Peptides against a protein of PDB entry 5T59. Designs and how they scored, part 191

Target 1, 112 residues: chain A of PDB entry 5T59
Amino acid sequence: TTPTMQSTSLLTEHLGYPPISLVDDIINAVNEIMYKCTNAMEKYLMQRNIIGKKDFSDEIKIGTAKLESLLENSVDKNFDKLELYVLRNILSIPSDLLEENRFRLLHHEKLV
Target 2, 90 residues: chain B of PDB entry 5T59
Amino acid sequence: EHIRFQRLVQVCNKALEESIRKLQSWEKIHECFPNYGQTREGIENLTVCQQQVIKLWSNLSRVEFDAIFHERSIEEKLNQLDDLINKARS

## One batch from the design tools (peptide; made by RFdiffusion4, then SolubleMPNN)

Design b2_p28_8_s4 (from b2_p28_8, 10 letters changed)
Fold by OpenDDE base, seed 4:
Structure b2_p28_8_s4 (fold): chain B 112 residues (1-112), chain C 90 residues (1-90), chain A 28 residues (1-28)
Amino acid sequence: as target 1 above (112 residues)
Amino acid sequence: as target 2 above (90 residues)
Amino acid sequence: SRSEELLQKLLEGKVSEEELQEADDFFS
């Protein structure tokens, strides 16, 4: 069920925060984790940048950047899907609860 | 009875797993370090690095997502939502 | 934010049905 202003309002009341806030937290977290991972990778390899007499620092930096880009693209795609799914299927209110009689019930239950 | 929170966890895990899938490919890793990966030491370093980053990804995501879910009380809230829906349909 | 932007698109019905279905299928 595609979210509406009504469902968003009701869910905000229920959750104590807008549904999107949870999604924001999730997406922000995964992005932070992503960069921590790529940063760790770069640091690890940069500590091992010399093999024999050759310095691979430039290749390591470029390669890590490529992997970061690859991961960024994947994260964006997958978590865009996640957002859509969560907002439509998890953080959603079925239409039957949005009807007048059920709406009152939901509101009443929240207040008590 | 309570399905939403479990589903939330599942979809989060799926998204995380699919996001890291390409990094699990040795070929993808190696192609980013074509010369470095032609050395024995380079291969060893890349192998360890790949393993570590995947573990780091998994561990950090678990910790951070659990923290989010806790801070947002999302399990409780989703359970309550399930209960409300079930009650309305009964 | 990126998430808020996507939500806005979703609310406005600007997200294609194909993309919505893809998301549903992905997690089904």
Scores: peptide ipSAE 0.750, ipTM 0.957, DockQ to the pose 0.895; fails the geometry check
Fold by OpenDDE base, seed 1:
Structure b2_p28_8_s4 (fold): chain B 112 residues (1-112), chain C 90 residues (1-90), chain A 28 residues (1-28)
Amino acid sequence: as target 1 above (112 residues)
Amino acid sequence: as target 2 above (90 residues)
Amino acid sequence: SRSEELLQKLLEGKVSEEELQEADDFFS
């Protein structure tokens, strides 16, 4: 079910925060993790940049950047899908609950 | 009965797994370091690096996502949502 | 944010049905 302003409002009341806030937390976290991983990779390899009197620093920097780009693109695609799925299928209110009488149930349960 | 939180965890895991898939490919790793990876030491370093990064990805994701779920009380909230839906449909 | 932008597109019906279906299929 595609979210609406009404469902978002109801879910915000239920959750105590907008549904998008959870998604934001997830996406921000994975991006942070992503850059920590790529940074760790670069540092690890840069500490091992000399092999047989040859300096591979430039190749390491370029290579790590390429991997970062690959990972970044993958993260973006997969977590865009995640956002769409979560908002439509997990953090969603079925149509049968989007009726006036069902709204009262939600409010009643919250107040009691 | 309670399905939403479990589904959230599954979806997160799937997204994480698919996101790291390319880094799990030695071919992709080697392609990024064509000359470095032609040396014995380079191959060894890349191998260790790949393994460590994947482990770091997995460990950090687990810790951070669990923290998010806890901070947002999402399991409880989703269980309550399931209960409300089930109650309305009963 | 990127997430909010996507949500806005979703709310406005600017996300294609194909993209929505792809997301559903991806996690099915």
Scores: peptide ipSAE 0.750, ipTM 0.957, DockQ to the pose 0.882; fails the geometry check
Fold by OpenDDE base, seed 3:
Structure b2_p28_8_s4 (fold): chain B 112 residues (1-112), chain C 90 residues (1-90), chain A 28 residues (1-28)
Amino acid sequence: as target 1 above (112 residues)
Amino acid sequence: as target 2 above (90 residues)
Amino acid sequence: SRSEELLQKLLEGKVSEEELQEADDFFS
């Protein structure tokens, strides 16, 4: 189900942090990993930039940048889907639990 | 009974796998280095580079995501959420 | 952040049903 202010508040109380914080951690992590990968690739190839008396430094820089862009686009698309799915299907509260009695139950379980 | 954390792991894995798919294509790698990849040494270097990047991606993602899940205690919290939902529906 | 912006769109109902369905189908 689509998150609401109510479900977000309840989940924040349950988790000890807003649901979006977990998603942020995940997305930040994958982006960091992505740039570490592309940086490593560029460095590796730049150490091997001369072949047959030809300097391929410019091609390596451009090529690595292109791959980085491709990876960025893929990461963005896939993890946008991930965010939507997680917030709607994993970090979600069914509508039947958002009623007054169920709300009290969740609060009671936390206090007891 | 407990389904949410398993689902989270599955979703993360799928997103990671699909994100790196383009880099797993040799054709896609080669086209970014059209002249470099026409040399024997260039092909060798690109091959090693591709393999190393994919391994780095896999290893770093595993370590970092596990760290996040631990820091956020998400398995425990999602299990508790499952329990609360099941209890409410019983 | 990008994630917060997407959440805001989701909360406001600005994410299309098609996008939501694609996400569900992608991980099903």
Scores: peptide ipSAE 0.751, ipTM 0.957, DockQ to the pose 0.875; fails the geometry check
Fold by OpenDDE base, seed 2:
Structure b2_p28_8_s4 (fold): chain B 112 residues (1-112), chain C 90 residues (1-90), chain A 28 residues (1-28)
Amino acid sequence: as target 1 above (112 residues)
Amino acid sequence: as target 2 above (90 residues)
Amino acid sequence: SRSEELLQKLLEGKVSEEELQEADDFFS
């Protein structure tokens, strides 16, 4: 179910933090990892930039930048989907439990 | 009975796997280094680099995501959420 | 943040049903 202000509040109370905070952590982590990977790739190849008498430094820099862009686009796309899925299907409260009676029950259980 | 945390792990893995898929393509890697990859040494270097990057991606993701899940106590919280929902529907 | 912006769009019902379904299908 699509999150609402109500469900977000309830989940925040349950989790001790807003649901989006977990998603933020995940997305921030993968982005950090992404740049670490591309940086490592560039560094590795730049240490091996000369073959024979030819210097491939420029090609390496451009090539790694292209790969970074491709990876960045893929990460954005996939983890946007992840965010939507997680917020709607994992960090979510079924709509029937957001009704007055069920809502009170969940709230009561958390407070007791 | 407890389904949410397992699902979280699964979708994280799927997103990670799909994100790195392009780097798993040798053709895609080679396209980025057209002249470098025409040399024997270049091919060797790119091959090792590709393998190392994929391993680095996998290892870092595992470590970092596990750390996040632990710090956020998300398994426990999601299990509790499952229990609350099931109880409310009983 | 990017994630918060997407959440805001989601809360406001501005994310298309197609996008939502695509996400669901992707992780089906």
Scores: peptide ipSAE 0.750, ipTM 0.957, DockQ to the pose 0.901; fails the geometry check

## One batch from the design tools (peptide; made by RFdiffusion4, then SolubleMPNN)

Design b2_p29_1_s1 (from b2_p29_1, 12 letters changed)
Fold by OpenDDE base, seed 2:
Formats: sequence, structure tokens, C-alpha cells
Structure b2_p29_1_s1 (fold): chain B 112 residues (1-112), chain C 90 residues (1-90), chain A 29 residues (1-29)
Amino acid sequence: as target 1 above (112 residues)
Amino acid sequence: as target 2 above (90 residues)
Amino acid sequence: DEFDKEWEEMDELLEKEKEELEKRREKRK
């Protein structure tokens, strides 16, 4: 099921932060890592840009840019899936607990 | 009994694995460097580069994700959530 | 397995939530 405002509120109370914040942390981290990886790749190859009196600097720059784009597209897709999965299947409250009687139990447990 | 944190780790690993899958393909790497990769030295450099990038990807992700999980106390919170749900259903 | 099935189910949701996911991505930038 899709997250509701009620579930978001309850989870925010439980977690101490909105569920989406965790997802944002994860995705922000992987994006940073992604660019660190591509940057490292470019630097490594640019230090090895001359082979047999030929300068491959331009090809390296273009090639690493292509790989960056490829990785970026894959990261976007898979971590969009992660976002959906986390919010739907992990940071979620079953519908039966969103009923008023069960809701009271959650609040009671939090206050005790 | 406690399943949500396990699922979180699992989905993170899955997303990371699927994201880097194309870079694990030598063919994809070589295609980006068609002339550079026609040289022996170029192939060697690309091979090392590919391996190091994959390693860097894995290591950095592990460190950063563990830090996030710790800062957010997510294992404890998810375990508590499991317990609350199980208790409510009992 | 069960997880793989759940993971694959997200493919359908990706299309449905494409615009929202894009907006979220832009906000993180």
C-alpha cells in the first residue's frame, strides 16, 4: 500500500524524523559516492593519458563522461526503486494498525 | 521476528549491486574508450581502473550507509516497529 | 525469492510515480 499522511505522522513520531529523510540520506550519499567514483576514474586515466606517443586525454574525458552518465542513470533508477520499496515495505504501518483501536495501542506504547 | 532492518540492508545492497552492474561489464567499459582500449597498456589501465572503481563503490557505500543507519538509529527503530506490529496483532 | 518479487513489483510503481520521483530528485540537487 502507498504511504498515508497518518502513517507518515506515526512513523515520524516513532523515528524522530520523517521516513523520507532516511531515504534522502541514502540517496544523497550514493550520489556523492557516484561522483567520487567517476572522478577517481578520470583522474586515474588522465595520469595515464599518453600511450605510444599518442595523447588520449580527449577520449578519456569523453569516455569517463559517458560512464558517469551511464552510472547516473542506473543509480537514479535503482534508488528510485529503493525509495519506493523502503517507504512501501519497510517504513510502513500495516493497514490493520491504522485503525483507531490499533492506533491507540501505538500511542499508548509510546507514552508508557 | 525482526525483519524490517534486514530488508533495509537487503534493498540497499540490491540497489547498489544493480547500479554498478553495467560498470562491471568489461564490454561497456571498453566501448567508452575505443582507441585507448586498443592498446595493451590502455587495456591494462582500464582493467585496473574498473576494479578500483568497483571496490571504491562498494567500500564507500558500506561506510556511508552504516554511518547513516547509526545516526538514524534505524535498526533499533525498525526492530521496535516490528515488535509493535507483532504485539498489536497478538 | 520473495524479496526479488517485491523488488520487481517496484518496476510498475516506477512508471506511476515517475513525476513525483523526478521532483524529489530535483529537490535533493
Scores: peptide ipSAE 0.744, ipTM 0.960, DockQ to the pose 0.949
Fold by OpenDDE base, seed 1:
Structure b2_p29_1_s1 (fold): chain B 112 residues (1-112), chain C 90 residues (1-90), chain A 29 residues (1-29)
Amino acid sequence: as target 1 above (112 residues)
Amino acid sequence: as target 2 above (90 residues)
Amino acid sequence: DEFDKEWEEMDELLEKEKEELEKRREKRK
């Protein structure tokens, strides 16, 4: 089920931070890693840009940019899925425990 | 009993693996460098580059994600969440 | 397996939450 404000509040109390913050950390990290990878690739190839007296610098720049775009699209898709999955299936409270009586019990157990 | 942290690790790995899948394709790599890849030396360079990027991707993600998990104490928190839920249902 | 099924189920949600996910990306930038 879709996360509710109630579950978010409870999880925030439990975690000490909003659940979305964990997701943000993960996605921010992978985005940074992504650009480090593409930058490394470009640098590596640009140091090897001349073959047989032919300069492939322009092709390398264009090619690495294409790969970056390809990776960006894939990262966006898969980590969007990750966000949905984490919030729905991992950082979630079962609906039956969000009912009035069960909610109280869960909250009480946390405070003990 | 404890399942949430395992799932977190699993989904992170899944997302990482699926994200890098296209770069693991030699055909996709070669398509981006059509003329460069027509040379022997170019092929060699692209091959090494591909391998290095994939390794870099894997290594950096492992280090960074582990750091995040530690800083957020997420394993402990998720285990506690599992325990709370299980106890409530008992 | 079970996880794979759960993972694939997100494909449906991905389309439904497209705009919200985009907004979230913008906030992180």
Scores: peptide ipSAE 0.745, ipTM 0.960, DockQ to the pose 0.952
Fold by OpenDDE base, seed 4:
Structure b2_p29_1_s1 (fold): chain B 112 residues (1-112), chain C 90 residues (1-90), chain A 29 residues (1-29)
Amino acid sequence: as target 1 above (112 residues)
Amino acid sequence: as target 2 above (90 residues)
Amino acid sequence: DEFDKEWEEMDELLEKEKEELEKRREKRK
C-alpha cells in the first residue's frame, strides 16, 4: 500500500528520522559508487590507451561514457524500485495498526 | 518473526545485482569498444577492467550500505517494528 | 518466490510514480 502521512509520522518518530532519509542515503551512496566505478574504468583503460601504434583514447572515452550511461539508467530504474519497495513493504505500518487505539501503542512504547 | 531487515538487505542486493547486470555482459562491454576490443591486449584489458569494476561495485556497496544501516540503526528499528506489529496482533 | 513477486510488482508502480520519483531524484542532486 502507498505510504500515508500518518504512517510517515509514526515511522519518523520511531526511527528518529523520516523513512525517506534512509532511501536517500542508500541511493546517494550507490550513485557515488557508480561514478567511482566508471571513473576507475576510464582511468584504467586510459592508462592502456595505446595498443601497438594506435591510440584508442577517444574510443575509450566514448565507450566509457556509454557504459556509464547504461549503468546510470539501470541504477535509476532499480533503485527507484528499491525506493518503492522499501517505503511500501519494509518501512510501512499495516492498516490494522493505523487505528486510533493502535497509534497509542507506538507512542506508548516510545515514551516508556 | 523478524523479517523487515532481512527484506531490506534482500532488496538492496537485488537492486545492486540488477543494476550491474549490463556490465556483466561481455557483449555490452565489447560493443562499447569495437576497435579496442579487436586487439588481443584490448580484450585482456577490458576483461580485467570488467572484473575489477564488478568487484569494486560489490565491495564498495557492501561497505557503504553496512555503514548506512549502522548509522541509522535500521536493524534494531526494523526488529522493533516487527515486534510492535506482532504484539499488536496478539 | 514471494520476494520476487513483490519485486516485480514494483514494475507496475514505476510508471505510475515516474514523475514523483524523478522529482525525488532531482532533489537528491
Scores: peptide ipSAE 0.744, ipTM 0.960, DockQ to the pose 0.952
Fold by OpenDDE base, seed 3:
Structure b2_p29_1_s1 (fold): chain B 112 residues (1-112), chain C 90 residues (1-90), chain A 29 residues (1-29)
Amino acid sequence: as target 1 above (112 residues)
Amino acid sequence: as target 2 above (90 residues)
Amino acid sequence: DEFDKEWEEMDELLEKEKEELEKRREKRK
């Protein structure tokens, strides 16, 4: 079930922030982590770029870029799935709670 | 019963695990460094690098996600949501 | 298990929402 405007509003009131904000925090964090990992890998290998008097700097740069692309594609796919899953299955309100009487109960419980 | 926060943790772990899976493949790592990986020292460096990246990935994600969950009070909020749903259905 | 099934079910939604997800991804960058 796709989130509705009503459910988004209710969840925003409950959470204190829009549900999508949590997803954004998670994905932004993993993207930053991804970059840190790739950068660390490149730096580590670049510090070890000379072997047997051969300079592998160019190969290291190309190789790490390929791995970054590979990781980026995987992150994008899996965290897109995460976004869908969270919004659909976790940060969702069942239809029975979207009824008028249930809505009032939700507000009442929040205020008390 | 509280289930939503558990699911959140579970899906986060799943996404993280699936994302790093390809980097766990030595073959894929080696293919990116065909000449470098033909040297003994290069293989050693790549091996350590692969291990360190995976550890860094795991450690940073744990710290950052826990921080997010704390800052957003998501466990408490999801538990409350579960309680509200259960109460409404009773 | 049940979660794995739910996770795999997102594959279909992923394809359907590909464009929207891409737009959101670009916004975060």
Scores: peptide ipSAE 0.744, ipTM 0.960, DockQ to the pose 0.902

Design b2_p29_1_s2 (from b2_p29_1, 14 letters changed)
Fold by OpenDDE base, seed 1:
Structure b2_p29_1_s2 (fold): chain B 112 residues (1-112), chain C 90 residues (1-90), chain A 29 residues (1-29)
Amino acid sequence: as target 1 above (112 residues)
Amino acid sequence: as target 2 above (90 residues)
Amino acid sequence: SEFDKEWKEMDKLLEERKEELKERREKRK
């Protein structure tokens, strides 16, 4: 199920930040890492672009770009799944505890 | 009792592993460099490059994710959340 | 494993919320 505003509010109070902020941190980090990896790959190969008197610079640039795209697509998919998983299964409050009476108890326990 | 942080680590690892899967395929790497990979030296370079990228991916992600988890105090917060929920159900 | 099952279940949600997730990605970039 999709997180409710109520659960988001409670979790924000508990965490000190909105749950989505954690997800954003994770995804932003992996995106940065992704481009560092592809950049490193390109740089490594471009330093080794000539073999047998043949210059493979163009092929290397195109090839690394293709790999970057491939990685981007995979990262997008899997970390979209991560976002969904985290918000649904980790940073979530069971529905039974969001009922009026149970909600009060949870809130009270947090404040104690 | 405490399960949420474990799941967080698990899902992060899963996403990272699945994301890098294509780069772990030699065939996929080679396809991107069809002529370069037809040379002995090219194959050697691609092999080293592949290994280095995978290691870089793993190392950077570990460092950055651990930093995030620490900065957000997420293990403590998730453990507390587990405790609150369990207590409410007791 | 149970986790693997839960992980796979996200595929359904992914399809349902594809556009929403795309918009969120765009906001982060």
Scores: peptide ipSAE 0.753, ipTM 0.961, DockQ to the pose 0.938
Fold by OpenDDE base, seed 4:
Structure b2_p29_1_s2 (fold): chain B 112 residues (1-112), chain C 90 residues (1-90), chain A 29 residues (1-29)
Amino acid sequence: as target 1 above (112 residues)
Amino acid sequence: as target 2 above (90 residues)
Amino acid sequence: SEFDKEWKEMDKLLEERKEELKERREKRK
């Protein structure tokens, strides 16, 4: 099920930050890593762009771009799934705890 | 008893593994460099490049995700959440 | 495994919330 506003509020209080912030950190990190990887690949190959008498610079640029696109699509898909999974299955409060008396428990533990 | 943090690590690893899967395919790599990969040196360079990228992907992810988890105190918080849930159900 | 099942279940949600997730990606970038 989709996280409720109540669960988000409770988790935010518990975590000290909104649950989505953790997801954002993770995804931002992997995106940065992704481009570092593709950049490193391009640079490595561009330093080795000439084989014999042939210059493969154009092919390397195009090829690396294709791989980057491929990786981007995969990262987007899988980390979208990660976002859904984390918010549903990890940073979630079971429905039985989303009752008034259960809310008090979380708040009480926080205040004590 | 404490399962949420384990799941977090697991799902992070899964997402990372699935994301890099296509780059682990030599066929996919070679397809992007059809002429370059027809040379001996090209194949060697692509092979090294592929391996290095995968290693870089893995290493950077480990370092960055661990840093995030630490900064967010997520293991402690998730353990506490597990405890709260278990306590409420007992 | 249980995790694998849970992970696969996200595929359905992914399709349902595709546009929302896209918007969030754009917001982060």
Scores: peptide ipSAE 0.753, ipTM 0.961, DockQ to the pose 0.937
Fold by OpenDDE base, seed 2:
Structure b2_p29_1_s2 (fold): chain B 112 residues (1-112), chain C 90 residues (1-90), chain A 29 residues (1-29)
Amino acid sequence: as target 1 above (112 residues)
Amino acid sequence: as target 2 above (90 residues)
Amino acid sequence: SEFDKEWKEMDKLLEERKEELKERREKRK
């Protein structure tokens, strides 16, 4: 079930921001963290690129890129799921409370 | 009584854990560095690197997510939401 | 657990909303 406009409006009023904004913050943060992690990995290995007189720089670059791609795909999938979960199960108003009488009560409570 | 914030923390942890799962696999790490990982020193470096990345992932996510939750006052807001819903159903 | 069940349910939604979610990711990047 997708969030309704009514639900979004009520939650926005309650939160002081649209529910999706929280999700965006979370996902933006994890994306930044992801690239920090992969960058750190590459830098660490590139500082250790020569072993036994052999330069592994190219392999390191390719390998870290592969790991980055792997992590990126996993992050995308799991945090897409997170987005869906948050909007459906956390930042949501039960349908029974979206009825006219319940809607008024909820709105009234927030305004009082 | 209050469940939504707990669920938020739970789902964040779940997403983080599932995202890093493949990097926790030594086999997945090693296969990306087939020749480098055939050397003793390379294995050592990869081992340390893997551990450091996982730690960095965990630490940074904790700090950043806590900051987000604080800035958005999400625990308070979700608790209030729970209370409102429970009250409406009573 | 209840959470695990709820989490697994997202797999279906993920497939249904795949393109939409992709577009949102692109907007954030």
Scores: peptide ipSAE 0.753, ipTM 0.961, DockQ to the pose 0.925
Fold by OpenDDE base, seed 3:
Structure b2_p29_1_s2 (fold): chain B 112 residues (1-112), chain C 90 residues (1-90), chain A 29 residues (1-29)
Amino acid sequence: as target 1 above (112 residues)
Amino acid sequence: as target 2 above (90 residues)
Amino acid sequence: SEFDKEWKEMDKLLEERKEELKERREKRK
């Protein structure tokens, strides 16, 4: 199920930030890490591009680009799943707590 | 019972593990460098490179995710959420 | 495990919301 506006508001109040912000932080971080990894790989191999007087620079560039694409596709898929999972199963409020009386209790407990 | 933060850590680890899985395949690495990987030295370089990338992936993700969790106080907030839910259901 | 089952259940949602998620990714980048 998709989070409701009410649940988002309550969670935002509780967290101090919108739930999606946490997901964005995580995904932004992994994307940055991903490109750092692929960049490091390319640089490492490019420093070792000559073997037996043969220059493999072009092959290295193409190969690392292919691996980057492979990793990118995997990251996109799995962290899309993470986003769905977090918002549905972790940063969610059960329907019974969305009732008016329960809502007041949440506010009361937060303020006291 | 506190369960949400544990699930957060678990799903983060799962996503990270599944994302890097294909790069853990030597065959997939090698096929991207068909001529380079036919040389002894090339194989050695690719082997080290693969290992280093996996380590870098793991180390950076651990550091960055821990920092995010700390900055967002997510463990405390999720524990509080669990407590509120449990209390409301009692 | 229970988590593995829950994780696999996301596959269906992933397909259903594929375009939405793609747009969000592009927005973050």
Scores: peptide ipSAE 0.753, ipTM 0.961, DockQ to the pose 0.916

